# Peptides against a protein of PDB entry 9IZ0: the designs that were tried, part 298

Target 1, 345 residues: chain A of PDB entry 9IZ0
Amino acid sequence: ITCLGSNGHTYKQLVKGGNDDLRQDAVMEQVFEQVNGFLRSYRKTSQRNLSMRTYKVIPLALKTGVIEWVQDTIPLGEYLDSAHKVYHPKEWSLSTCRKLIAEKQMEDLETRLKVYDLVCRHYRPVFRHFFLESYADPVQWFTTQTNYARSTAVASVLGHVLGLGDRHGQNILIDKTSGEVIHIDLGIAFEQGKKLPVPECVPFRLTRDVVDGMGITGVEGVFRRCMEFTLETLRREEDSLLSVLEVLRYDPLFSWLISPLRRMKKQKMQLENFNQPESGNITTDASRDPKIQRNNVSGESEAERAILKVRQKLSSTLSVEASVGELIRIAQDPSYLALMFCGWS

## One batch from the design tools (peptide; made by RFdiffusion4, then SolubleMPNN)

Design b2_p27_5_s4 (from b2_p27_5, 16 letters changed)
Fold by OpenDDE base, seed 5:
Structure b2_p27_5_s4 (fold): chain B 345 residues (1-345), chain A 27 residues (1-27)
Amino acid sequence: as target 1 above (345 residues)
Amino acid sequence: AGEELKELLEKEREKLEEELKKLLEEL
């Protein structure tokens, strides 16, 4: 939908229809605005303009709403697929890489690591080219790459702390003007990504292409430092953040659990991305209702567990530097990335 | 020409990244 704003500007709005719970997105955006308040109040983060990029979500019903579509954005995965074809036309297609990883999904870690390494050798990073193509001026290039590293650092810390899942390249937008990342489809939070058909094993997305966008310093420049300052701010504001999450504990409309329907939809999308549509009428009789063992784990008990995990992630037992160092290590570890749906890019 | 410009841009980039690293350490 295109809406004319009161300011005379035309805004494209995406009406997301279907089983996507935009209420969860709206709630997470509210949490991000509170966190942005903390980042603005702390000198080390405010001086660097550190923020989680937010977007307006207007839930119209339990499963429908209007997302303010951020203008001049591109999905990371869309850019990477296009750029990879341009810069590496002799390498494997994304579909070939996906197929090979999927065929080995049930194999041992050693076999999965060998396939992941093979895919990585035939699908090289290209995301550095986004900045080189988009910004002819060296100052703009440097500023936008810096903004990318900063915004990725904030999103990585916050995504880890809140346990944001489903961080695939279509759920991460790049702002073409600022270079900042915008995370969308926030309905998998509080480590519910571990309940996906392919469990998420990394704290945040720090794939080879995500790192390639940071420049020659990779993770050891702006990114690491901004992660440290962000985590320091969140540790300082732990009680404030937990108080915001406690309000959500009592929201009867907030689902601390991934809905079975959303899980099935993600399952189907994962499977459909593997099946090229061979035009064969496989009427797979969807009549096998998997007995959804509604484990009657009260939503309250899952909320309490989620809040406890947030508190544990904000623990000062390790230094900020040690904690960030371990997060970066885990997020880049081939032993975890080889287990991911798309850990190579 | 294009590769030389790329190498020059990479060197300017390296300098700017080091300067920013220093500025980020001073902050």
Scores: peptide ipSAE 0.015, ipTM 0.418, DockQ to the pose 0.011
Fold by OpenDDE base, seed 2:
Structure b2_p27_5_s4 (fold): chain B 345 residues (1-345), chain A 27 residues (1-27)
Amino acid sequence: as target 1 above (345 residues)
Amino acid sequence: AGEELKELLEKEREKLEEELKKLLEEL
């Protein structure tokens, strides 16, 4: 829909029909706006303009809403697929890499690591070229690459703390004007990504292409320092952040659990991305309700468990530097990335 | 703190819903 704003400007609005996801997105965007308030209040974060990029989400009904169209953006995965074909035309296709990883999903870790290494050797990082192609002026190039590293650092800390899942290359947009990242489809939070058919084993997306976009220093520079400043700010504002999340505990429409429908949809999308279009009528007999074993562990609500996990991630038991160092290590560890749906790019 | 934030978030939501309702009535 194209709306004429009161200022005489036409705004493109994306109406998403049919997914309960928009209300969860709207709630997570509200949490990000509060965190952006904290980031603006502290000298170390405010002097660097550290923020989580947000977008306006207006849920109209249980399954419909309007999203502000983020102009001048591209999905990270769309750029990477196109750029890989240009810069490495003799390497393996993304479809070949996906197929090889899928064929070995049920194998042991050693076999999965060998396949991951093989895929990595035949699908090299290209995301540095985004900045080199888009910005001819050296000052613009450096500024946008710096903005990318900063925004990725904020999103990585927040993504870890809030347990954001489903961080694939289509759910991460790049702003072509600023170089900043914009995270979309926020309906998998509080570590519910671990309940997906392919469990999420990393705290945030820090794949080889995500690192290649940071330039020559990789993680060792703007990114690491901005993660440290962001985590320091969130630790200082722990009680404020937990108070925000406690408000969500009383929202009867906020789901602390992944919906069975969303889980099935993600399972179907994962399977469809592996099946070439053989025209076989897969009548998915929807009748296997996986009995959610209500493990009657402690009478604590799923919200209380989620809030306790957030508190644990904000613990000052380790230094900020040690905590960030461990998060970066785990997020780049081949032993975790080899288990992911797309850990190579 | 949490209740005050709830009221702020609810007011901001109501405002956005009202702005959108106006935009939809103008279409």
Scores: peptide ipSAE 0.000, ipTM 0.243, DockQ to the pose 0.020
Fold by OpenDDE base, seed 3:
Structure b2_p27_5_s4 (fold): chain B 345 residues (1-345), chain A 27 residues (1-27)
Amino acid sequence: as target 1 above (345 residues)
Amino acid sequence: AGEELKELLEKEREKLEEELKKLLEEL
């Protein structure tokens, strides 16, 4: 729909209905606006205009709402599939790569690493071309590539600290004007992605294509330094951030647990990404598995556990540089990337 | 040596970005 704002501007809005809990997304966007306040208040982050790119979500009911349509964006995964066909037409298709990873999903780590390496050799990074194609002016090219590295750094720190899951190429938009990343579908937070059938094992998405977009310095430069300044700001504002999360602990409409319906939807999307034949009986009787009933971990105990994990991630036990260095190392580790549905791009 | 050179190059880059920001605010 198109709505006229009180300022006389027209805004395109997506009305979303069905089983998608838009309240989780709306709450995470509110947390990001508070974090953006902290980033604006601190000199090192304010000077660099560091922010998490947000979008407006208005929940109308428990499972319906209006989302602001982010103009001039493309999903990262859509760009990468298209660009890979253009720049590397003799390499493997994305479907071939997915199939090979899926066929070996039950094998040992050594076998999965060999398959991941084989896929990587036949599917090369292309995301550098986004900036080269989109920006003919060298100043615009440099500015947008810098904005990409900065926004990716902020999103990576927040993704780790808040335990944002499901950061695949369709849930990351690229702004064609600014080069900034926009994270969408934020309803898997506080490490609930570790409860998926294939657990999330990386702190944030830092695949070869995500790094290729940073230019010749890769992770070593603007990205690393902006992660450090972002983490330094969040450590300084730990009590303020925890106070924002404590308000959510008492929100009776915020779910600290992944809904069974959302878990099933994400499981289906994971299986579809592998083109696995529906191996029979999706037992719609997920209500009767007595193992699911024993994890009646109260939403309160999950909220407490989530807040404790945020506090642990903000711990000053390690330097900012050491903490960021370890996060970058883990996010790029082939032993984790080989276990992902799409760790090669 | 290599890390110090990276840190120097990043400081020069930050200066160039701040100058570029001023030039863009004047346009």
Scores: peptide ipSAE 0.011, ipTM 0.366, DockQ to the pose 0.010
Fold by OpenDDE base, seed 1:
Structure b2_p27_5_s4 (fold): chain B 345 residues (1-345), chain A 27 residues (1-27)
Amino acid sequence: as target 1 above (345 residues)
Amino acid sequence: AGEELKELLEKEREKLEEELKKLLEEL
């Protein structure tokens, strides 16, 4: 829908209906606004204008609401698919890469690593070209690439701490004006991505294309330093952040668990994105619900576990540098990326 | 022509990024 604001400007708004938990998105955006307060108050993060990009979510009912349309954005995955066809027209299609990874999803780690390496050799990074194509002025090019690395660093730390899942290329928008990342569809939080049919094994998305957008320094320089400053700020404001999360513990409408319906919808979307209709009636007999013993863990006990995990991720047992170094290592480890739905781009 | 220009632009980019890496090591 298009709304006319009181300021005379027209705003595009996306009305989401159905199974998307816009309440969870609205809550996560409120948490990001609080974190942006902490980032503005701390010298090292404020001097670099570090922030998580937010968007307005207005929940209208239990599962319906209006999302502010972020103008001048493109999904990362949409750009990468288009750019890869232009820069590497002789390489494999995204659909071919996806098919090969899916066909080997039940194989051992050694086989999955070999398939991941093969896919990586036939699907090279292209995200550097976003900045080269979009910005003719070298200063503007550098500024936007720096903004990308900074915003990706903030999103990576915050995404790890809050355990944000489902961080695929369609859920990450790039602002074409600033180069900043905008994370959308926040309905998988507090490590519930590990409960997906393809478990998320990385703390945040740091694939080869995400790194290629950082320039020749890759993760070394702006990205690493901005992760360190962001984590230092969150460790300093641990009690403030935990207090914000404790308010959610008492919200009877906040779901600390992935809904079975959302899990099934994501499973079906993962399967449908692999099934181009070659003629085979795979009646997936939906009757084999493996008895996931729903241990009746009270919603309170899952909130306590989620808050405890946030506290553990903010632990000062390791230095900021050591903690960031470990996160970057894990996020780039082929042994984890080879297990992902799309770990190559 | 277009591939050579892309390769030249990539080499100039690598040079600028290495100069910038040095400047970023000083910041």
Scores: peptide ipSAE 0.012, ipTM 0.362, DockQ to the pose 0.011

Design b2_p27_6_s1 (from b2_p27_6, 18 letters changed)
Fold by OpenDDE base, seed 2:
Structure b2_p27_6_s1 (fold): chain B 345 residues (1-345), chain A 27 residues (1-27)
Amino acid sequence: as target 1 above (345 residues)
Amino acid sequence: DKEEEERAKRWLERIEEERREKRLLRL
């Protein structure tokens, strides 16, 4: 739909209806707006215009709402698939790489590392080309690549602290004008990604293509420094951030747990994307993973655990530099990336 | 796609075999 605002501007909006709970997205966007307030108040982050890119979400009813149409964006995964076909037409298809990783998902770490290394050699990074092809002016190229590294740093710290899951290439948009990242589909938060059929093992997405977009310095430049400044700001504003999350503890519309429906949808989407035969009733397997003891933990006890984990991630026990260094190390570790479906791209 | 996948599988199997043989030769 297209709406005329009271300011005379025309806004394109997406009406979503169906089974997707937009309340989770709306709440996470409100948390990001508060964090953007903290980033604007702190000199080291404000001088760099560090922010989490947000989009407007208005829930209208159960599983229905209006979302801002983010214009002039492309999903990272859509760009990477297209660019890989152009720049590396003799390498393996994305489908082939996915299938090899999925077929070996139940194998030992040594086998999974071999498959990961093999896939990495046959699917090389291309995301640097986004900046080279989109910006003919060297100043625009440098500015947009810098904005990408900055926005990715903010999103990486926030994604870790808030435990954002499901950060695949379709849930990360690139703004073609600014080079900034926009995270969408925020319904897996507070480490609920560890409860997926394939557990998430990394704090945020820092795959080879995510790093390739940072240019020749990779993580050892704007990205690392902006992660440090962002984490320093969040540690300073810990009580303010925790107060925002405590309000969500009492929000009856907020879910601290991954919904059984979303888990089943993700499991089904994983099985379909990997051409795995449906092993039995999808309803039973999502309930029968014996490693996921559904302790009937009250929603309140999960909220308390989530807030405690946020506090632990904001702990000043390690320096900002040491904490960021460890996060970057883990996010790039092949021993973690090889355990994920798309840790190679 | 299927032919590339089968080629990739056969290549992975050969590397796993060569590494099993190299492990057996070190025992």
Scores: peptide ipSAE 0.023, ipTM 0.564, DockQ to the pose 0.022
Fold by OpenDDE base, seed 4:
Structure b2_p27_6_s1 (fold): chain B 345 residues (1-345), chain A 27 residues (1-27)
Amino acid sequence: as target 1 above (345 residues)
Amino acid sequence: DKEEEERAKRWLERIEEERREKRLLRL
């Protein structure tokens, strides 16, 4: 929809209808705004303009809301699919790569590692081309690549700390003007991604294409340093961050658990991405809600576990550098990426 | 592409053969 603002400006807005709980997105955006406050207050992060890019989410009902249309963006996955066809037309298609990973999904780690390595050899990174195509001026190129590495670092630390899931290439937008990343569809948080049919094993998305976008230095430059400064800020503001999360503990509108419906939808989307669209009329007999035993883990006990897990991730037991080093190592480890739905790109 | 799919199948078969050979060498 296009709305006329009280200021006379027209704003494009996305009306999201359906079982997507935009309240969870709105809450996570509020947490990001608080974290952006901490990043602005700390000299090391403020001097680098470190922030999580946010967007306005207005939940209207349980199943309806208005999202600000983020202008001048592209989904990372959309760019990568298109660019891969241009730059590597003789390599495997994204569909072939997905099929091979799918066919071996139930196999042991050794087999999955071999399939992952094979896919990686036939699907090379291309995301560096985004910056080369979009920015002809070397200063603008360097600035936007720097902004990308900075924003990815902030999003990686926050994504780890808050346990953000479902960080696939369609849920990560690239701002074509700034080079910054914008994370969308925030409905999987507090490690609920580990409960998906394909469990998330990485702390954040740091695939080969995500790294290729950082340029020649890869993770060893702006990205690593900005992760360190971000984590240092979050450790300093631990009590403030935990206090923000404690407010959510008492929010009856916030779900600390992935909804069974969202889990089932994600399972269907994973299965449908593995099957070619055979036009099979799956009659949605919506009448068999399997009584998945709600193990009566009180929502309070899940909130408490989530907050304790955030505190654990902010622990000063390891240095900031050691903690960031381990996170980067795990996020790039083939033993985890081979287990992901799309760990190669 | 059908040729791409057939290439992918041949690579899967090879991965399975290598896995069989490694299992036989451990017995």
Scores: peptide ipSAE 0.024, ipTM 0.567, DockQ to the pose 0.024
Fold by OpenDDE base, seed 5:
Structure b2_p27_6_s1 (fold): chain B 345 residues (1-345), chain A 27 residues (1-27)
Amino acid sequence: as target 1 above (345 residues)
Amino acid sequence: DKEEEERAKRWLERIEEERREKRLLRL
């Protein structure tokens, strides 16, 4: 929808009608606003304008709301698919790569690593071209690439700490004006991504294309340093951040658990992305829900566990540099990326 | 599309052959 603001400006808004709980998105955006407050309070982060990009979420009902349409954005996955066809027209299609990874999903790690390596050889990174194509001025190019690396660093640390899941290329927008990343569909948090049919094994998305967008220095430039400053800030504000999360513990409308319906929807979307629409009645045999023993873990006990995990991730046992170094290593490790739904781009 | 799919199949077959060979060498 397009709304006319009281200021005479027209705002595009996405009305999301569906089974997605926009309240979780709204709550995560509130947490990001608090974190942005912390990032503004410290010289090291403030001097770099470090922030998590936020968008307005107005939940209208449990399943319906208005999301601010982030103008001048593109989904990362949409750009990458289009750019890959242009720059590498002789390489494999995204569909072929997805099919190969899926066909070997139940295989051993060694087989999955071989398939991942094979896919990587036939689907090369292209995301550097986003900046080269979009910005003819070298200063603007450098500024936007720097903003991308900074924004990705903040989102990576914060996404790891909060355990944000479902970070596929359609849930990450790129701002075409600033180069900043905007994370959307925040309803999988607090490590609930590990409960997906394809478990998330990486702390954040740091695929080859995500790195290619950082330019010639890759992760060793602005990105690493901005991750360090962000993590330093979150460690200093640990008690403040935990206090914000404790308020959510007592919100009866906040779900610390992935809903079975959302899990099934994500499973179906994963399966539908493997099938081009040949009209085969996939009888979703709903009978293979493994009886996840509903350990009667009260929603309170899951909240406590989630908060404990946040505290553990903010631990000062390792230096900021060592912690960031390990996170970057794990996020780029082929042994984890080969297990992802789309770990190659 | 068909040529990509045939290339992909040939690569899968090769991965499966290498996996069979490794199983035979462990016996």
Scores: peptide ipSAE 0.023, ipTM 0.536, DockQ to the pose 0.025
Fold by OpenDDE base, seed 3:
Structure b2_p27_6_s1 (fold): chain B 345 residues (1-345), chain A 27 residues (1-27)
Amino acid sequence: as target 1 above (345 residues)
Amino acid sequence: DKEEEERAKRWLERIEEERREKRLLRL
């Protein structure tokens, strides 16, 4: 739909219907708006215009809502698939890479590391080309690449602290105008991604292509410093952030548990990305859920554990620099990336 | 492409064979 705003601007909006609970997305966007308040109040972050890019989500019912259409964006994964075909037409296809990782999913870590290394050799990073293609002016190129590194740093810290899972290349948009990242589909928060069939092993997405977009300095420079300033701001505002999360503990609209439907949908999307559909009508008779022990974790007990984990992640036990250094190390560790569905790109 | 997949499988098999050989040489 297209709506005229009170400011006289015309906005395209997506009416989403189906099985997507937009209430979780709306709550996470509200948390990001509060965090953006903290980032604007702190000198080190405000001087750099650090923010989490947000989009408007209006939940209308359990399964319907309105989402702001994020104009002039492309999914990171869509750009990367297209760019790899252009710049490296002799390398392996994304499909071939996915199949090899899939076929070895049940193998030991040492086998999975060899498969990951092999895939990495036949599927090289290309995301630097986004900035080189899109911005012919050197000042625009430098500005947009800097904005990318800054926005990725903010999103990485928030992704870690709030336990945002499922940050695959289709859930990360690139703004073609600013170079900033926009995280979408925020239905997995507070480390609920660790309960997926393929668990989230990294604190945030820092794959080879995510790093290649930062330019020659990679993670060293703008990205690292902006992570440090963001984490310093969140540590300073810990009580304010925890107070926002405590309000959500009592929000009857917020589910601290991953819905069985979202779990099944993500499991199916994971399995469908592993299996090219040979056209077999597998009527998924919903009756054979493998007995993942339903630990009867009340939503309240999950909320309390989530808040405790946020507090632990904001702990000043390590310096900001040491904490960021360890997060960057873990996010780039092949031992974790080899376990991901798509850790090579 | 099926031919690309079969090339990738053959490369993986070779790396697994080299691994088996290196394991056998360490036993």
Scores: peptide ipSAE 0.028, ipTM 0.541, DockQ to the pose 0.023

